# Peptides against a protein of PDB entry 4GMN, part 27

Target 1, 375 residues: chain A of PDB entry 4GMN
Amino acid sequence: RYANITLLALVTLASIGTDFQETLVKGNQGSRESPISAADEEWNGFDDADGDAMDVDQKSSSGEDQEEDYEEIDVKEDDEDDDDDSITSEMQADMERVVGADGTDDGDLEDLPTLRELIQTAVPQLIRLSNLPIDSDESLTIQSHALSALNNISWTISCLEFANGENANIHNAWYPTAKKIWRKTILPILEADSADLKLATQVTSLAWAVARVLHGETPTDGNPHRKFISLYHSSKQQAGGNSNSIEEPEDPFQGLGVKCIGVVGSLAHDPAPIEVNREVGVFLVTLLRQSNNVPPAEIVEALNQLFDIYGDEELACDKEVFWKDGFLKHLEEFLPKMRTLTKGIDKRTQPELRTRADEALLNLGRFVQYKKKHA

## One batch from the design tools (peptide; made by RFdiffusion4, then SolubleMPNN)

Design b1_p10_2_s1 (from b1_p10_2, 5 letters changed)
Fold by OpenDDE base, seed 1:
Structure b1_p10_2_s1 (fold): chain B 375 residues (1-375), chain A 10 residues (1-10)
Amino acid sequence: as target 1 above (375 residues)
Amino acid sequence: MRLPTYSNLS
């Protein structure tokens, strides 16, 4: 009876986290035509104002007007308004305020009561539940649901813009809680070295969401980047051996490998220690060199992380790692391989993976050109 | 220089 109430509460908190994410994504899509998946930031480089755009005169040849008469299939929109009554009017009002909040106010979530209760009341209980002794299948189930709820809340918050002081109130409220999730939930589970790939995937997803907000300010205790790189390699060894089909996630970007790359990439951002940045940068560039044996989604994620980490030339990691370790050469040598890889992805069977690979290829070209101008 | 592999840093 108590366990069923706890499980129901955990499922409800996990739902609240997803519904909040979906509404934030829908609210942001109303302002930008492209679905900003958190990986759709096209690396434009720095706006060098003096770049003469070479007019590539693409002579479009006039192909002929075949009027194929498309019969109007009157697809009745069955407006199944499944008004998922799960979103409370208070949550909706908080989401509307988050999308509209000019980040001027000094860290008080006074205007965001639902988000305040999630961060200040719910998350501390979820951390406690995720850190209970595992002595039964029931305690394992409670941990899994607590991790799912923490994951959904953390991902939702990680989809907010925090650049330029935007959402500073939410950032300031979340930051100490995110560090607590890291130290009290993520690190203890990583240190337990469980052979449970489901648990490893849940913790790695949560770690990525948390690290996307904390970046290089993520607690470095126990070298967590090495643990996630070790987990990446261990996951590849297990997939090759036992025909226990871990169903490859339908979404290639939901794989444990991608999640490990996303975590270590996020951990390597400034102000991360230069040695942490180096170890991660070498790992990512090594994936590109070994690309024949690496899933395309992991290559896309590794490229995006490399652009984000080494985009800014004013950062210490640009001089002390990128240039010093000769990363530009490896990126330039990877360009023709990336073109081949991207062209090998079928647009019909994997449209998203193909789009993200085309973008990552474009960004790689721009990034290599940018870095060559600033060499 | 040959970029070290992660296996050379561990």
Scores: peptide ipSAE 0.008, ipTM 0.597, DockQ to the pose 0.030
Fold by OpenDDE base, seed 5:
Structure b1_p10_2_s1 (fold): chain B 375 residues (1-375), chain A 10 residues (1-10)
Amino acid sequence: as target 1 above (375 residues)
Amino acid sequence: MRLPTYSNLS
């Protein structure tokens, strides 16, 4: 009885986290017609306002439009209005406030009662449940659901903008809690050296969500970046050896490899120690050099992380790592490989992967040009 | 420059 109530509560908390995330993503998409995933703001480059757009008037020739009369199969969308009444009116009101908060209202978490209760009441219990001794299948199930709920809440919060002091109230409430998740949930599970790839994937997903908010302020105790790099390599060795491949997730961006890259990238942001930044930067650039044996989604993620880490020339890591270790040369040498990789992705079977690869290729071109101008 | 191999950082 108590276990089932606890499991139901954990599932409900996980659903609330998902519904909140979906609403934040939909809210951000309503302002931008392109379905850019909340992680993939196209790095527009630095606006070089002085770019004389040479009008290359490439008159490409009139290919004959063969009007193939595609019979409009009227797929009746059965709007199964699954009235997933999962979102309480209080949650919806908090979601509307978070999405509709034009960054001028330093509204206290007093105005976000559901989010406040999630952070202050639920998350401390989830941390406790995720850190219980595993002595039974029931305790393992409770841990998995507690990690799922922590993951969904953490991802939702990581989709909020915190730049320029936006959502500062939420950031200030979440920051100590995020550090607590890291120290009390993530690190102990990583240190237990479990061969459980499911648990490793859950913890790595949670670690990424937490690290997306904490960046280089993520606790460096025990060199967690090295643990995630080790996990990345271990996951690749297991996939290559046993034909009982864990079914690669249907979404190539949900893979453990992508999650490991996302974690270590986030950990390497300023104000990360230069040694941490260097180790991560070398890892990421090494993936690009070895791209023939790396899934395209991991290459996309590794590129995005490199742009985010080294986009700002005022950061110490630009001079002490990017320039000093000669990363620009490796990125420039990777451009023709990225073009080949991106063109090799079938738009029909993997539309999202192709879109994100086209964007990452564009951004790589811009980034290389930018860095050459500021060399 | 040759990037340090990860095996040389451990």
Scores: peptide ipSAE 0.008, ipTM 0.597, DockQ to the pose 0.029
Fold by OpenDDE base, seed 4:
Structure b1_p10_2_s1 (fold): chain B 375 residues (1-375), chain A 10 residues (1-10)
Amino acid sequence: as target 1 above (375 residues)
Amino acid sequence: MRLPTYSNLS
C-alpha cells in the first residue's frame, strides 16, 4: 500500500515537472509573440530622386598658419602600485563559509508557490527516496521514479534563462538545492559503480540538468568529470560487444554518449578548475580527432560544448588551455571532416540531426575565424 | 544562440 502511494506520488511529481516545463516554454513563446502588428507601413522605397548636382562654387579662403605650440604634457607615469588584490584565502574561506552555512537564503519564491513547493518540499523528499538502500525490486523502482522526478524538475529549471540576472530568485532558490542533488544523489550513485546502464543513463541525465545551471560551480569532489568520461568510454565498449543492444533511443541526442558530453562540457565552464577544464577540453577535442567512430549527435554536442567553454577570450581557460594546448589547430583540421559528416546526414530521415549539424558546422567556421583574429 | 537542448523528459 505505502509503496503504491509513493510510486503514484513520484509519477505525479514527474508529470508536474513536465507540465511545468511545457507551461514555461509556452509562456516564453507567448512573450516573444508580441503581435508584430503588421503595420502595413508601406515602406515607400527611397524614390531615386535625380538629385541635380548643383555646382557649389570654389570659395578660396586663405588658411592662416596658426603655429599651435604643442605643450609637451609631461605625463608623469604615476606608478600606481597595482595592489594585486589577490582574492585572499580569507575571502575564499568566507565564500566557503557562506556556502557551507546552511544559509536558508531560500530565494524569495513568494510569487511562485508551486515552484517553491517543488524546490523546498518535494526535492528534499526525492533526494531521500533516491538514496534508499537497494534491497528489493520495490526500492529499485522507487529510486528510478525519484530520479525521473528529479530529472524532470531539474531539466525544467535548466531551461530557464539565468543570464544577466534573469530569474535570479529562482536561481538563488535552486542553486543550493542543485548542489544537494549533486552531492547526495548523483555522486553516491555514480560512486556505487553499478553495471545498470538504465540507472547510469538516468543519473547522467540528471547530472546534465543540474550541471547546466551550476556549470563550473558544480562540486568537483571526487573528480566527477573523470567518472563521466569513464562512463562514456564504458558505454561505447558495451555497445560494441553484446548483441543486447540497448535500443538506441529514437532521438540521437538522448544517447548516453551525448549526455556524458553534456555533463562534462557543463562541468568545464568557468569558474571550473583549469585542470578540470583541460581534461574535459582534451576529451572533447579527442572525440573530434577520432570522429570516424563517433555518432554525429555526439560530435554536435562536443562542438557546442567547446564553443560555450572557449567562446570568451577573457576567461583563464582560453589562455591556459585553448591556446596553450593548441586546440585551434585541431578545430581547423576538423572543418573538412565536419563538412563531410554533415553532408552524410540524410535530411529526410534525420532532419533535426541535420539541422543541428549544419548549425554546428557554421559555428565551427565562425569560431575558427574568430579565434584566428584574436591569436 | 544556444539551441535549447531538447531534453526529452522521460
Scores: peptide ipSAE 0.019, ipTM 0.693, DockQ to the pose 0.659
Fold by OpenDDE base, seed 3:
Structure b1_p10_2_s1 (fold): chain B 375 residues (1-375), chain A 10 residues (1-10)
Amino acid sequence: as target 1 above (375 residues)
Amino acid sequence: MRLPTYSNLS
């Protein structure tokens, strides 16, 4: 009884996070083609895997054809659907206000009641639920759903523009909460060193969503970038050993490898320590050098992260890492390989992957030209 | 210069 109510509440909170995201995507499709790429973890619901296969023993008793007229009990579907529309409408109104706000309104979260309750009331409870002792399948289920709800909320917030002081009220409310998610949910699960790839994928998705807002201000306790790089390598070793068990996600951008790249890329942004930036930058450039054994989606993500990290020549990482370590040469040497990779993607079977690869190839050409001019 | 591979940083 209490478990089912908690599960239903976690489902509803995860749905709430998705509906906000869909509204933001629909609103933002009118302006910048910035690929809201990896945020679409469709919360696939509860796998009702409790198909209790009651082996009804087929006793083949050949009994006679009594046509019992089964009166169709017209089970009136009680339209319980009315309660969902009300939450969605309030959330849509909050998101329309965020998207329509000329980013100068230092408005209090008082004007965003749904988002306020998500950040201030729901998220602290979800952090608590994600950090329960795992002693039962029920506690694992609760953890998974708490992580999914945290993921959806964090992704939704990560789709907001915070540049130049836009949405500063939301950023200021989210920032301490995001650091709390990192320290109380993400780090403890990463430190448990579980071989569970499902849990690792959920935590890595959440970590990416959080790191997309915190960037180089993400807590550096325990060198999290090295943990995610280790997880990246471990995921590749498992995929190579058991050809049968890891269903590659239908979306190539939802893969654990892409998520690991997204996390470590985000962690390497200014004001990250130069040592962290260097380790991540070397990792990303190493993927490009080894591109023959790397999925195309991971190459696209690694390029995007390199452009974002090293796009500004005024940053210390440009001089201290990009130029000192000779990254430009590796990007130039990769251009012919990227052209071959992109041409190898079938537009009919993988249209999105091909589009993003064509864009990443274009941006790589521009980025190399830019860096050569500013050398 | 040869970029160190990540395996040379660990």
Scores: peptide ipSAE 0.008, ipTM 0.590, DockQ to the pose 0.030

Design b1_p10_2_s2 (from b1_p10_2, 4 letters changed)
Fold by OpenDDE base, seed 5:
Structure b1_p10_2_s2 (fold): chain B 375 residues (1-375), chain A 10 residues (1-10)
Amino acid sequence: as target 1 above (375 residues)
Amino acid sequence: MRLPTTSNLS
């Protein structure tokens, strides 16, 4: 009886975390209806400067009118008004404040009561539940749901901008809590060295969400980056040997391999120790060199992480790792392979994977050109 | 900013 109430509460907290993320995504999409025209903006690194997008005059080239008679298939959108009664008016008001607040108020979470209760009341209980001794299938189920709720809340918070002092009140409230999740939930599970790939996938997803906010300030105790690299390699060995069909996730970006890359990439950001950065950078570059045996989604994620880690030339990792270890040469040698890989992805069967691969290919070209100018 | 893939939700 108590377990079923706890499970229902954990499922509800996981749902609230999802609904909160969906509303953040919808709020950010409404502001982004300006198509960032793929103008030839020279990649100047990750300067978060609000540079006025210059109006590139679209000179109208008059291409000829082929009137292809598109029969209007009147798809009656049955407006199933799914009364999404899940989002409380208080959550929506908190989200409108997060999206609309020019981040100048160092204010307490007093103005964000739902988010305050999630961080201050719910998350400490979820950490406690995720760290209970596993002595029954019931305790394992409670741990799984507590990890799911922590994952969804952590992902939602990781969608917020924290650059340039934006959302500083939320960052300041979350940062000590994120470190507690890392030390009390993630590290103990990683140290238990469980053969449970479901648990490994859940903890790796949570670790990525937490590391996206903490970056190189993520606690380095026990070299967690090496544990995630080891988990990456072990997951590849198991997929090749035992036909215990872990159904490959329908989404190629949900794979444990992608999640491992995302975690270790985030852990390697400044101010990470240079040796942590080097070990991760060498791992990522090695994936590109071995790309014939690596899923395309993992290549896309590895490229993104390399851009994010080494996009700023003022960082110590640029000189001490990127240039010193000769990463530019490996990126240049990979560029023709990336073009072949991207062209091999069918737009009809894998549209998202193709779009992200096309973007990663474009960014690889820009990044290589940038680094050549700054050599 | 790349939106985290909505897919990372559990």
Scores: peptide ipSAE 0.053, ipTM 0.832, DockQ to the pose 0.724
Fold by OpenDDE base, seed 2:
Structure b1_p10_2_s2 (fold): chain B 375 residues (1-375), chain A 10 residues (1-10)
Amino acid sequence: as target 1 above (375 residues)
Amino acid sequence: MRLPTTSNLS
């Protein structure tokens, strides 16, 4: 009896997440049906174009020439070359406190009482249910439904715009909860190293949804990017050996491989550690080099992640990884292969995959041209 | 950011 009530509640929470996402997608489609005019808009990176030109009215106040006699303070250049690159244990502890400050500033959701109750009341219970000891098929079913509910909620929130301070109240309420999902649900399941590909697919989908909001601020504890890269490789080895058709998901973008790419790409965004960015960037570029053995949907996702990670030239990862590791050459060499791959996708049988591949091919051409101009 | 396909829901 209690289990059936819990399962019904979990299914209801998962449905609320789905219904809310469908509503957001329908709302945003109404604004984005401006045809991407095939205007030759030069890809200029990801310029945050909200340079609201503050018209600084230069009121020429003719301030009088007060010749303030700047006494030459003879600042003796004491050249003490103390190259103490020791990030003091105090600065590291303060960074750990800023990163580890459970900022109890739960964003004010006074106007969003349903979302507040979802984040503050439901999600903590879902985290608890996802961490129950697995001792029965019933406990495994409860975990699966709790993960499905967390996934749908997290995906829905990840569809909101948070750039330029948009939805800041929702972001501030969700951000600490997203970190709690990561640390208390995602990491423990990944560390359990379960051979259950269904569970691995569920946790990887949830991880992608969470990492789409946290980006490079996703907790790097235990190098989770390497766990997802390992999971990617393990999933390919299993698909090659057992003709037990794990029914390839009818949607090519629902594959575990695509989800792994989406997670690690999201984890590699600024301000991710440069080493995390490098390992992910090398993984993604390696997929392009090995594209003959990689599903088209994974190539599309890997390209999109590479554009999103390296689209801004002001980021440290552009200089320290993209240019230093010679990624441009690999992208340029991949361009003719991408044209062949995209043309090989049948528009009748796989219309979505073909559309997304045509877009990724267009963006690859623009991105290569942009990076060549800024070389 | 690209909107996830609705199929990322479980």
Scores: peptide ipSAE 0.052, ipTM 0.831, DockQ to the pose 0.723
Fold by OpenDDE base, seed 1:
Structure b1_p10_2_s2 (fold): chain B 375 residues (1-375), chain A 10 residues (1-10)
Amino acid sequence: as target 1 above (375 residues)
Amino acid sequence: MRLPTTSNLS
């Protein structure tokens, strides 16, 4: 009885995290219709003030509307009022406030009661449940669901803009909690060195979501970047040996390899220790050099992480790692390989992967040009 | 930043 109630509560918290993310994505799509005039503005790096210079506005070529006169088949949709009671009116109101909140306020979530309860009440219990001794299949199931709920919550919060002091109230409430998730949930699981690739994938997904907010301020205790790099390599060795392949996720971006790259990339941002940044940067550049044996999704993620880490020339990592370790040469030498890789992705079977690869290729061209001007 | 696709949800 208690286990089933706990499992139901964990599934519900995981669902709330998903529904929260979907609504944030839908809300942000409605506000971006201001046509930033695509002037041939030269990519000048990342300035903290200007929006993501890595976003490629795909000008949808207006295909001519051929009015094919499809006869209205009057299918009476029986209004099955599926009361999708999943999103409470309070959750929706909190989400609308988060999407609309130019919130300069002092980390008080008084105006966001659902998010406050999620961060202050639910997450501490999820951290506790994820740290239970694994002594039964039931405790393993509870851990898995607690990790799923923490993952979904953390991903949703990581989708909020925190640049320029946006959502500062949410950031300030989340930041200490994110550090607790890292220290109490992520690190202990990584230190247990479990051969469970499902658990490794869950904890790595959670680690990426947490690290997307904490960046280089993520706790460096026990060199977590090396653990994720090791996990990346271990995951590749297991895929090659046993034909009991864990079904490669249908989405190439859900692979453990992509998640490991996302984590270590996020961990390498300023103010990360320069040696952490170097070890990660060398790892990422090494993936590009070995691209013939690396899945395209991992190459896309490795490029995006390299752009985010080294996009600002004022950062210590630009001088001490990017230029000093000669990364520009490797990126320039990779451009023709990336063009070949991207063209090799079938737009019909892998449209998302192709779109993200076309974007990463464009950004790689811009990034190489930028870095050559600032040499 | 491109929003990570909802794909990282579990």
Scores: peptide ipSAE 0.052, ipTM 0.830, DockQ to the pose 0.717
Fold by OpenDDE base, seed 3:
Structure b1_p10_2_s2 (fold): chain B 375 residues (1-375), chain A 10 residues (1-10)
Amino acid sequence: as target 1 above (375 residues)
Amino acid sequence: MRLPTTSNLS
């Protein structure tokens, strides 16, 4: 009886985390349909808010009209109005406040009662449940559901904008809790050195969600970046040796390899120790050099992490790692390989992977040009 | 920031 009530509560908390994220994604898609006019916006790095719109003179080169007949794939939006009425009116009101609040107030989570109860009441219990001694299938089940609920809550919070002091109240409430999840849930599971790839995938997903908010301020106790790099390599060795096909997740971006890259990338951001940044940067650049044996989704994620880590030239890691270790040369040498990789992805069978690879290729070109201009 | 694909939910 108590176990079933606990499991139902954990499933409900995981669902609440999902429902919150889906609505945040839907709300943020409606704001991004401003057509990115294909203006040659010079990529100026991540911190230049003062995008001086350089008026790029339209030299009208009259190149010949090859009418490639783009068959309009009439994507019938089957508006399956799945009226997922799962979102409570209180959750909707909290989300409208998070999206609409000009986040200058160091205010208490007084105006966000649902989010407050998730952070202050639910998460401490989920951390406790994830730390139970594993002595039965029931304790394993409880741990798995507690990790799923922590994952969904942490991912949802990691989708909020915290730049420029936005959502500062949520950030300030979450930050100590995120550090507690890291130290009390993530590190103990990583230190247990379990051969359970399901558990490793769950804890790595949670670690990525937490590290996307904490970045280089993530606790460095025990060098967790090396544990995730080791886990990456171990996962590749297991997939190659046992014909127990761990069915690669249908979504290539759900793979343990992608999750490991996302974690270590996030851990390497400023103010991470330069040696942590270097070890991660060398790992990511090594994946690009070995790209023939790396899934395309992991290459896309490794590129995005490299852009995010080294996009600001004012950071100590730019001079002490990026330039000093010659990363620009490796990125430039990777451009023709990335073009070949991206062109090899079938848009009909893997549309998301192709889109994200095309974007990563575009960004790689821009990033290489930016770094050459600022050399 | 790239929104993580909704995929990382459990």
Scores: peptide ipSAE 0.053, ipTM 0.832, DockQ to the pose 0.744

